Peptides against a protein of PDB entry 6UG1. Designs and how they scored, part 74

Target 1, 304 residues: chain A of PDB entry 6UG1
Amino acid sequence: SNEERKRRKYFHMLYLVCLMVHGFIRNEWINSKRLSRKLSNLVPEKVFELLHPQKDEELPLRSTRKLLDGLKKCMELWQKHWKITKKYDNVGLYMRTWKEIEMSANNKRKFKTLKRSDFLRAVSKGHGDPDISVQGFVAMLRACNVNARLIMSCQPPDFTNMKIDTSLNGNNAYKDMVKYPIFWCEVWDKFSKKWITVDPVNLKTIEQVRLHSKLAPKGVACCERNMLRYVIAYDRKYGCRDVTRRYAQWMNSKVRKRRITKDDFGEKWFRKVITALHHRKRTKIDDYEDQYFFQRDESEGIPD
Target 2, 301 residues: chain A of PDB entry 6UG1 as posed
Amino acid sequence: SNEERKRRKYFHMLYLVCLMVHGFIRNEWINSKRLSRKLSNLVPEKVFELLHPQKDEELPLRSTRKLLDGLKKCMELWQKHWKITKKYDNEGLYMRTWKEIEMSANNKRKFKTLKRSDFLRAVSKGHGDPDISVQGFVAMLRACNVNARLIMSCQPPDFTNMKIDTSLNAYKDMVKYPIFWCEVWDKFSKKWITVDPVNLKTIEQVRLHSKLAPKGVACCERNMLRYVIAYDRKYGCRDVTRRYAQWMNSKVRKRRITKDDFGEKWFRKVITALHHRKRTKIDDYEDQYFFRRDESEGIPD

## One batch from the design tools (peptide; aimed at target 1 W29 H279)

Design b2_p28_2_s4 (made by RFdiffusion4, then SolubleMPNN; from b2_p28_2, 12 letters changed)
Fold by OpenDDE base, seed 5:
Structure b2_p28_2_s4 (fold): chain B 304 residues (1-304), chain A 28 residues (1-28)
Amino acid sequence: as target 1 above (304 residues)
Amino acid sequence: EEFEKRLKEVEEKFKEILEEFKKKLEEE
């Protein structure tokens, strides 16, 4: 019905806001001074120096290569620190079906909300789910004075799915779900004027994204619970930015159709949401990023 | 304190945004 379409659109928007606020809260928690002091001790001086290379004026690419090597070593150090990767409780922050949502509304399950103290303890011990691990990795890079962003791929229920029963077939669902991350890191490369993508936990990869990312879900089974639609960046200064364009090869032709921003109202609404979470002034880094997104929009063209 | 204040300000802004959205859905 038209009513069910409206209800699903509304619930998608509400759920998206809740996810984006969750990312904002986690981004504050990883700025903990107590955690920062502990995590900085995981990074040897030699690795710290690689994270902060001098500008090579002859070949700026040499400086970028040092930074990439430093980030690789940080990823290796983080894997040594992280002792226990817990499975998600149910689906974690991956996309729920409409049926699962309806069933969960009827079952007043007390969601045991992870407290700040429990999060900080989990990161400090190296015990937690993959999301906590990624968030802790961002905290470690920030402790080393690296301009690292927490990236969250927000997975609200698909309001474009009007099927009544959206039950997913059970057995391989978890492996396919966790094949691609929900959280990752971006690091500012001051030499190339680009964000470097770092997945320290899932794919264990470092990318300089041009047209596509390895972090973008591929295949029907993986996309059932992880659709690239809302990739939100949270920086150390409480900036909030939509960075979906970086990771979406087909933003205009495919991704936009599954976003609330498919229409002018949804675009205006989503800009209000971003603005509410964006607690810093614009910087030259934002200018370089917007220029990159513009070039990516021009290069994709208008879908025929 | 400062974070709780920021969070409250965010919650208030989101409440307004959600109310505006509800109103628009009721008008359609």
Scores: peptide ipSAE 0.141, ipTM 0.759, DockQ to the pose 0.838
OpenDDE base, seeds 1, 2, 3, 4: peptide ipSAE 0.137, 0.132, 0.138, 0.131; ipTM 0.756, 0.755, 0.760, 0.755

Design b2_p28_3 (made by RFdiffusion4)
Pose (drawn by RFdiffusion4):
Structure b2_p28_3 (pose): chain A 301 residues (1-169, 173-304), chain P 28 residues (1-28)
Amino acid sequence: as target 2 above (301 residues)
Amino acid sequence: MEKIEEILELVEEDRDKAYELTTEILRE
């Protein structure tokens, strides 16, 4: 019914707002000073110097390379620090079906509250699922004074799914791509470097294509790329989906609430509500990348 | 729309309360 269609659109908006706010608060917890100081002693002087390379006037590229080596070394040592990698209970933060949600609302059960202290304890001990692990990795980079963003792929239920049944054909297929990952600024190449230290264990300087964007019909059942939100040290919140969307204006726009005007205005209201800092020059460099990327997409196939 | 505005308001006031409220919604 058209009524259920409208409810799905609203609940989608509601769930999305909650997810994005959880990204905002989790990013705040990541900045905890007590935790940052402990995680900093995990980084040797050698690697620390690689994470803060000297300006190389003749060839800025060498500085970028040193940072990549440093990022690689950090990924490695984080693989060692993280001793216990849990499985997501049930579905984690991957996209759920309308049927699944309706049924979760029905069954109230008992839910162990988490809170901030428990999160900190888990990151210091090295115990958690991949979301906690990557989030802790970002906290470590920040304790070393690197401009590290937390990236979250918000997976609200699909408001474009009109079906009354909503059934699907696997765990391994869900976890192929991450919900959380990291970006780090390169002041020499003036670009954001994508880092996934937990799932794909890769570092990529995304230009026109990214390894992190999910592929194949089976894998996209639980992970439909729509809202890639980046949170930074100073409490910025930017929609970074353009970096990770091969067909942004075609394939992805149909799945976002921003396809109509009311949707874009509303979404901008939330982003602004979550962006608690003023514009820097880096924001401009990023907008320039997005503009060029937006104009290079062209006609679809 | 009221619930959404409430959540956004709580982000500027009491973020612990906003976290609890949004967690509850996400459990559903």

Design b2_p28_3_s1 (made by RFdiffusion4, then SolubleMPNN; from b2_p28_3, 15 letters changed)
Fold by OpenDDE base, seed 3:
Structure b2_p28_3_s1 (fold): chain B 304 residues (1-304), chain A 28 residues (1-28)
Amino acid sequence: as target 1 above (304 residues)
Amino acid sequence: MEEIERILELLKTNIEEAERLIEKILRL
């Protein structure tokens, strides 16, 4: 019905705000001074120097290579720190079906909200789910004075799916779900004027995204619980930015149709949400990023 | 709409209260 379409749209909007605020809160928690002091001790001086290379005036690419090597070594150090990767309780922050949402409303499952103290302890001990691990990795880089962003792929229920019964096929569902991350890291390269993408946990990869990301979900089974729609970046200064354009090859033709921003009302609303979560002034880094997004929009063209 | 606007307003003025409302909603 038109009513059910409206209900699903509003529920998607509400759920999206909830996810985006969760990302904001986790971004605040990883700025903990106590955690920072502990995590900085995991990074040897030689690795710290690689994270902060001098500008090579002859070949700026040499400085970028040092930074990439430093980030690789930080990923290796993080793997040594992390002792226990827990499975997600249920589906974690992956996308729920409409049926699962309707069934959960009836089951007063006491979601045990992870307290800040428990999160800081989990990161400090190196135990928790993959999301806590990624968040802790971002905290370690920030403890080393690296301009690292927490990235969140927000997975609200698909308001464009009007099917009642989306039974997900059971046996491989978890393996397919966790194949691609929900959280990752971006690091600012001051030499190339670009963001470097880092997945320290799932794919254990570092990339400079041009047109395609390895973190973009591929295949029907993986996309059932992980649809690339809202990739939100949270920086150390409480900036909040939509960075979906970096990871979406087909932003205009495919991704936009699955976003609330497909219409002017949704665009204005989503801009209000971003503005409410963005607690810093604009910087030259934002100018370089917006220029990159503009070039990506021009290169994609208008969908036929 | 009103609940989302309240959350957006709380995100500007009182993040902790917005968090609590959001936690209630994510438990749905």
Scores: peptide ipSAE 0.042, ipTM 0.700, DockQ to the pose 0.649
OpenDDE base, seeds 1, 2, 4, 5: peptide ipSAE 0.022, 0.024, 0.035, 0.023; ipTM 0.662, 0.671, 0.696, 0.674

Design b2_p28_3_s2 (made by RFdiffusion4, then SolubleMPNN; from b2_p28_3, 16 letters changed)
Fold by OpenDDE base, seed 1:
Structure b2_p28_3_s2 (fold): chain B 304 residues (1-304), chain A 28 residues (1-28)
Amino acid sequence: as target 1 above (304 residues)
Amino acid sequence: MKEIEEILELLKTNIEEAEKKISEILNL
């Protein structure tokens, strides 16, 4: 019905705000001074120097290569620190089906919300789910004065799916779900004027995204619980930005149709949400990023 | 819409209560 379509759209919007706020809160927690002091000690001076290379005026690419090597070594150090990767409880922050949402509304389980103190302890010990691990990695880079963003792929229920039963049949549902991350890192390269993508936990990869990312879910089974629609970046200065364009190869043709921003009302609403979560002034970094997004929109073209 | 605005306001005033309300809504 038209009513059910409106209900699903509203619930998608509500759920999306809740996820974006969760990302904001986790981004605040990883700015903990106490955690920063502990995590900085994991990074040797030689690795710190690689994270902060001098500008090579003859070949700026040499400076980028040093930064990339520093980030690789930080991923290796993080793997040594992290002792226990817990499975997600249920589906974690992956996408729920409409049936799962309806069933969960009837079952008010008091889920034990992870408190800030418990999160900081989990990161400090190296014990937690993959999301906590990624968030801790961002905290370690920030502790080394790296301009690292927490990235969250927000997975609200698919309001474009009007099927009543969306039961996911599959013995490998968990493996397919966790094949691609929900959280990752971006690092500002001041030499190339680009964000470097870092997945320290899942794919263990560093990317300079041009047209597509390895972090973008591919295949039907993986896209059932992880649909790239809302990739939100949280920086160390409480900036909040939509960076979906970086990771979406087909933003205009495919991704936009599954976003609330497909219409003017949804675009204006989503901009209000971003603005409410964006607690810093615009910088030249934002200008370079917007220029990159513009070039990506032009290169994709208008879908036929 | 009101519930969304309440969550966004709680983020500014009381992050812990925002987190609690989010947990309740998400059933997390």
Scores: peptide ipSAE 0.060, ipTM 0.749, DockQ to the pose 0.690
OpenDDE base, seeds 2, 3, 4, 5: peptide ipSAE 0.036, 0.071, 0.047, 0.044; ipTM 0.737, 0.764, 0.747, 0.746; seeds 2, 3, 4 fail the geometry check

Design b2_p28_3_s3 (made by RFdiffusion4, then SolubleMPNN; from b2_p28_3, 14 letters changed)
Fold by OpenDDE base, seed 2:
Structure b2_p28_3_s3 (fold): chain B 304 residues (1-304), chain A 28 residues (1-28)
Amino acid sequence: as target 1 above (304 residues)
Amino acid sequence: MEEIEEILELLKTDKEEALKKIQEILNK
């Protein structure tokens, strides 16, 4: 019905705000000064120097290579720190089906809220789920004065799915769900004027995204609980930015159709949400990023 | 829309209550 379409759209919007706020709060928690002091001690001086290379005026690429090597070593150090990777409770922050939402509304399942103190302890001990691990990795890089962003792929329910029964066939293995991350890191490369993508936990990869990312979900089974639609970046200064364009190869042809921003109302609404979560002034880094997104939109073209 | 705006305002004034409401919504 038209009513069910409106209901699903509204619930998608509400759930999206909740997820984006969750990301904002986790980004605040990883800015803890107490946590920063502990995590900085995990990074030896030689690795710190690689994270802060001098500008090579002859070949800026040499400085980028040092930064990439420093980030690789930080990922290795983080693996040594992280002792226990817990499985997610149920589906974690992966996408729920409409049936799962309807069933959960009837079942007062007390999800245990992770408190700030428990989060900080989990990161400090190296014990937690993959999301806590990624968030802790971002905290470690920030503790080393690296301009690292927390990235969140927000997974609200698919309002474009109008099927009554949206139950996943029971065979959607936990393995397919967690094949691609929900949280990762980006690091600003001041030499190339680009964001470097770092997945320290799931794929254990560092990439300089050009046209597509390895972190973008591929295949039907993986996309059931992880649809690339809203990739939100949270920086150390409480900036909030939509960076979906980086990770979406087909933003205009495919991804936009699955977003609330497919119409003018949804675009204006989503801009208000981003603005409410963006607590810093614009910087030259934002200009370089917007220029990159513009070039990516032009190069994709409008699908015929 | 009002519920979303309320959550966004609570994030500025009372983050704990905002978190609680968010969890209540995510658990609905």
Scores: peptide ipSAE 0.244, ipTM 0.853, DockQ to the pose 0.795
OpenDDE base, seeds 1, 3, 4, 5: peptide ipSAE 0.057, 0.076, 0.034, 0.029; ipTM 0.752, 0.765, 0.735, 0.724; seeds 4, 5 fail the geometry check

Design b2_p28_3_s4 (made by RFdiffusion4, then SolubleMPNN; from b2_p28_3, 9 letters changed)
Fold by OpenDDE base, seed 2:
Structure b2_p28_3_s4 (fold): chain B 304 residues (1-304), chain A 28 residues (1-28)
Amino acid sequence: as target 1 above (304 residues)
Amino acid sequence: MEKIEEILELLKTDKEKALELIEKILRE
């Protein structure tokens, strides 16, 4: 019905705001000065120097290579720090089905909220789920004065799915769900004027995204709970930016149709949400990023 | 729309209450 379509759109918007605000709060928590002092001690001087290479005036690519090597070593150091990777409780922040949302409204499950103190302790001990681990990795890089962003792939329920039964049956559902991350890191490369993508936990990969990311979910089973639609970047200065264009090959042809921003009302609404979460002035880094997104939109073209 | 506005307002005034409300909604 038209009413059910409106209801699903509303729940999509509600969950999207909840997820985006969750990411914002976690991004604030990882800026903890106490945590920063502890995590900086995990990075030896030689690795710190690689994270802060001198500008090679002859070949700026050499400086980028040093930064990439520093980030690789940081990922290795982080794996040594992280002692226990917990499984997600249920689906974590992956996409719920409409049936799960309808059933959950009836079940008063007392879930314990993870407090800031518990989060900081979890990161400091190296004990937690993959999301806490990624968030801690971003905190470690920030502790080393690296311009690292927390990236969140927000997974609101699919308002374009009008099926009544959306139950996911299968023994491999968890494995397919966690195949791709929900949280990762981006690091600003001041030499190439680009963001470097870092997944320290799931795929354990560093990439310079051109057209495609390894972090973009592929295959039907993986996309059931992880559909790339809203990739939000949270920086150390409480900036909030939509960076979906980086990770979406087919933003205009495929991804836009699954977003609230497919119409003018949704676009204006989503801009208001981003503005409410964006607590810094614009910088030259934002200009370079917007230029990159513009070039990516032009190169994709309008789908025929 | 009211709950969305409530969350965004709580984010400005009381982030802990905002988080509690969010976690309630995300787990409901």
Scores: peptide ipSAE 0.371, ipTM 0.911, DockQ to the pose 0.794
OpenDDE base, seeds 1, 3, 4, 5: peptide ipSAE 0.260, 0.364, 0.299, 0.029; ipTM 0.867, 0.906, 0.884, 0.713; seed 5 fails the geometry check

Design b2_p28_4 (made by RFdiffusion4)
Pose (drawn by RFdiffusion4):
Structure b2_p28_4 (pose): chain A 301 residues (1-169, 173-304), chain P 28 residues (1-28)
Amino acid sequence: as target 2 above (301 residues)
Amino acid sequence: EEEEEKLEELKEELEEILEEAKEHLEEE
């Protein structure tokens, strides 16, 4: 019914707001001073110097390389620090079905509250699922004074799914791509470097294509790329989906609430509500990348 | 205390935005 259609659109908006705000608060917890000081001693002087390379006037590229080596070394040592990698209970933060949600609302059960202290304890011990692991990785980079963003792919239920059944054909297929990952700024190449230290264990300087965007019909059942939100040290919140969307204006726009005007205005209201800093020059360099990327997409196939 | 006050203001602002979205969808 058109009524259920409207409810799905609203609940989608609601769940999305909650997800984005959770990203905002979790990013706050990541900045915890007490935790940052402990995680900093995990980084040797050699790697620390690689993470803060000297300006190389003749060839800025060498500085970028040193940072990549540093990022690689950090990924490696984080693989060692993280001793216990849990499985997501049930579905984690991956996209759920309308049926699954309706049924979760029905069954209230018992839910162990988490809070901030428990999160900190888990990151210091090295116990957690991949979300906690990558988030902790970002906290470590920040304790070393690197401009690290936390990236979150918000996976609200699909408001474009009109079906009354909503049934699907696997765990391994859900976890192929991450919900959380990291970006680090390169002041030499003036670009954001994408880092996934937990799932794909890769570092990529995304230009026009990215390894992180999910592929194949089976894998996209639980992970439909729509809202890629980046949170930074100074409490910025930016929609970074353009970096990770091969067909942004075609394929992805149909799945976002921003397809109509009311949707874009509303979404902007939330981003602004979550962006608690003023514009820096880096924001301009990023907007320039997005503009060029937006104009190079062209006609679809 | 400062963080709590900030989150309360943010919650009130988000509730207002969602009320506007609910009213717009009812009008449709």

Design b2_p28_4_s1 (made by RFdiffusion4, then SolubleMPNN; from b2_p28_4, 9 letters changed)
Fold by OpenDDE base, seed 5:
Structure b2_p28_4_s1 (fold): chain B 304 residues (1-304), chain A 28 residues (1-28)
Amino acid sequence: as target 1 above (304 residues)
Amino acid sequence: EEEKKRLEELEKKLEELLEEFKEHLEKE
């Protein structure tokens, strides 16, 4: 019905806002001074120096290579720190089906929201789910004065799915779900004027995204609970930015159709949500990023 | 205290945006 379409759009929007707020809160928690002091001690001086290379005036790429080596070593150090990767409770922050939402609305299960103190303890001990692990990795890089962003791929229910039964059947559903991350890191490369993508936990990869990311879900089974639609970046200064364009090869042709921003009202509304979460002034880094997104939009062309 | 106040202000602003979207859906 038209009513069910409206209802699904509303729930999509509500979940999107809740997920974006969750990312904002986690981004604030990882700025903890107490956590920062503990996590900085995980990074030896030699690795800190690689994270802060001098500018090579002859070949700026040498400086980027040092930074990449530093980030690789930080990933290795983080794996040594992280002792226990817990499974998600149910589906974690992966996409729920409409049936699961309906069933959960009837079940007043008070999800015990993880408190800040519990989060900080989990990160400090190296015990938690993959999301906590990624968030802790971002905290470690920030503790080393690296301009690291927390990236969240927000997974609201698919309002474009008008099927009544959206139940996902299959024993491999969890493995397919967790194949790609929901949270990752970006690091500003001041030499190349680009964001470096870092997945320290899931794929354990560092990439300089040009046209496609390894973190973008591929295959039907993986996309059932992880659709690349809303990739939100939270920086150390409480900036919030939509960075979906970096990770979407086909933003205009495929991704936009599954976003609330498919129409003008939804685009304007979503910009207001981003603005509400963006608590810093614009910087030259944002200018370089917007220029990159513009070039990516031009290079994608008009969808046929 | 500043964190709490910031969250309360954010929550209020997001509630306003949720209602704006709801009102839009009612007019569609």
Scores: peptide ipSAE 0.408, ipTM 0.889, DockQ to the pose 0.916
OpenDDE base, seeds 1, 2, 3, 4: peptide ipSAE 0.407, 0.200, 0.403, 0.415; ipTM 0.889, 0.694, 0.888, 0.894; seed 4 fails the geometry check

Design b2_p28_4_s2 (made by RFdiffusion4, then SolubleMPNN; from b2_p28_4, 11 letters changed)
Fold by OpenDDE base, seed 4:
Structure b2_p28_4_s2 (fold): chain B 304 residues (1-304), chain A 28 residues (1-28)
Amino acid sequence: as target 1 above (304 residues)
Amino acid sequence: EKFKKFLEELKKKLEELLEEFKKYLEEE
């Protein structure tokens, strides 16, 4: 019905806002001075120096290579720190079906909201789910004065799915769900003027995304609970930016159709939400990023 | 705490934005 379409669109929006606020709160928590002091001690001086290379005036790429090596070593150090990776409770922050949402509304299961103190303890001990682990990794990089962003792939329910039964295929195992991350890191490379993508936990990869990312979900089973639609970046200065364009190969042809930003009202509304979560002034880094997104939009073209 | 107050203000603003979107959907 038209009413069910409206309802699903509204619940998508509500859920998206809740997810974006969750990311914002986690981004503040990882700015904890107490946590920073503890996590900085995990990074030896030699690795800190690699994270902060001098600018090579002859070949800036050499400085980028040092930074990449420093980030690789930080991932290795983080793996040593992280003792217990907990499975997600149910689907975690992966995409729920409409049926699962309806069923969960009836189940008064008080989601045990992780408190800030519990989060900080979890990160400090190296005990938690993959999301907490990624968030802690971002905290460690920030503790080393690295300009690291927390990235969140927001998974609101698919408002474009108008099926009554939204049951997933029986083969949607936990392994397929978690094949691609929901949270990752980006690090600003001041030498190349680009964001470096870092997945320290799931794929354990570092990428300089040009056209494609390994973090973009591929395959039917993986995409059922992880649809690339809203990739939100939270920086150390409480900046909030939509970075979906970096990770979407087909932003215009495929991804936009699954976003609220498919129409002008939804675009304006979503910009207001981003603006509400964005608590810093614009910087030259934002200019370089916007230029990169513009070039990516031009290179994709308009879908026929 | 400054952050709690900020979260309350943010919550209010986001509630207003959700209501704006709800009204738009009712008018469609």
Scores: peptide ipSAE 0.401, ipTM 0.901, DockQ to the pose 0.886
OpenDDE base, seeds 1, 2, 3, 5: peptide ipSAE 0.388, 0.381, 0.400, 0.398; ipTM 0.896, 0.894, 0.899, 0.899; seed 2 fails the geometry check

Design b2_p28_4_s3 (made by RFdiffusion4, then SolubleMPNN; from b2_p28_4, 15 letters changed)
Fold by OpenDDE base, seed 4:
Structure b2_p28_4_s3 (fold): chain B 304 residues (1-304), chain A 28 residues (1-28)
Amino acid sequence: as target 1 above (304 residues)
Amino acid sequence: KEFEKRLKELQKKLEELLKEFEEYLKKE
């Protein structure tokens, strides 16, 4: 019905806002001065120096290579710190079906909201789910004065799915779900003027995304609970940006159709949400990023 | 804390935006 379509669109929006607020709150928590002091001690001086290379005036790429090596070593240090990776409770922040949402509304299961103190303890001990681990990794990089962003792939329910039930693949459903991350890191490369993508936990990869990312979900089973639609970046200065364009190969042809930004009202509305979450002034880094997104939009073209 | 104030202000803005979206859906 039209009413069910409207309902699903509204719940998608509400859920998206809640997820984006969750990311915003986690982004503040990882700015904890107490946590920063503890996590900085995990990074030896030699690795800190690699994270802060001098500019090579002859070949800026050499400086980028040092930064990449520093980030690789930070991932290795983080793996040593992280003792216990907990499984997600149910689906975590992966995409729920409409049926699961309806069933969860009836189940007064108080989501045990992780408190700030519990989060800080979890990160400090190296005990938690993959999301907490990624968030802690971003905190460690920030503790080393690295311009690291927390990235969140927001997974609201699919308002374009009008089916009552989505038959999910039963076998290996959890494995397929967690094949790609929901949270990752980006690091600003001041030498190349680009964001470096870092997945310290799931794929354990560092990428300089040009056209494609390994973090973009591929295959039907993986996309059932992880649909690349809203990739939101939270920086250390409480900036909030939509960075979906970086990770979407087919932003215009495929991704936009599954976003609220498919129509002009939804685009304007979503910009207001981003603006509400964006608590800093614009910087030259934002200009370089917007230029990169523009070039990516031009290179994709308009879908026929 | 300053962040709790910012979070309350954010919540208010987001509630207003959710109402704006609901009103739009009623007109569709």
Scores: peptide ipSAE 0.560, ipTM 0.947, DockQ to the pose 0.872
OpenDDE base, seeds 1, 2, 3, 5: peptide ipSAE 0.540, 0.547, 0.548, 0.516; ipTM 0.943, 0.945, 0.945, 0.937; seed 2 fails the geometry check

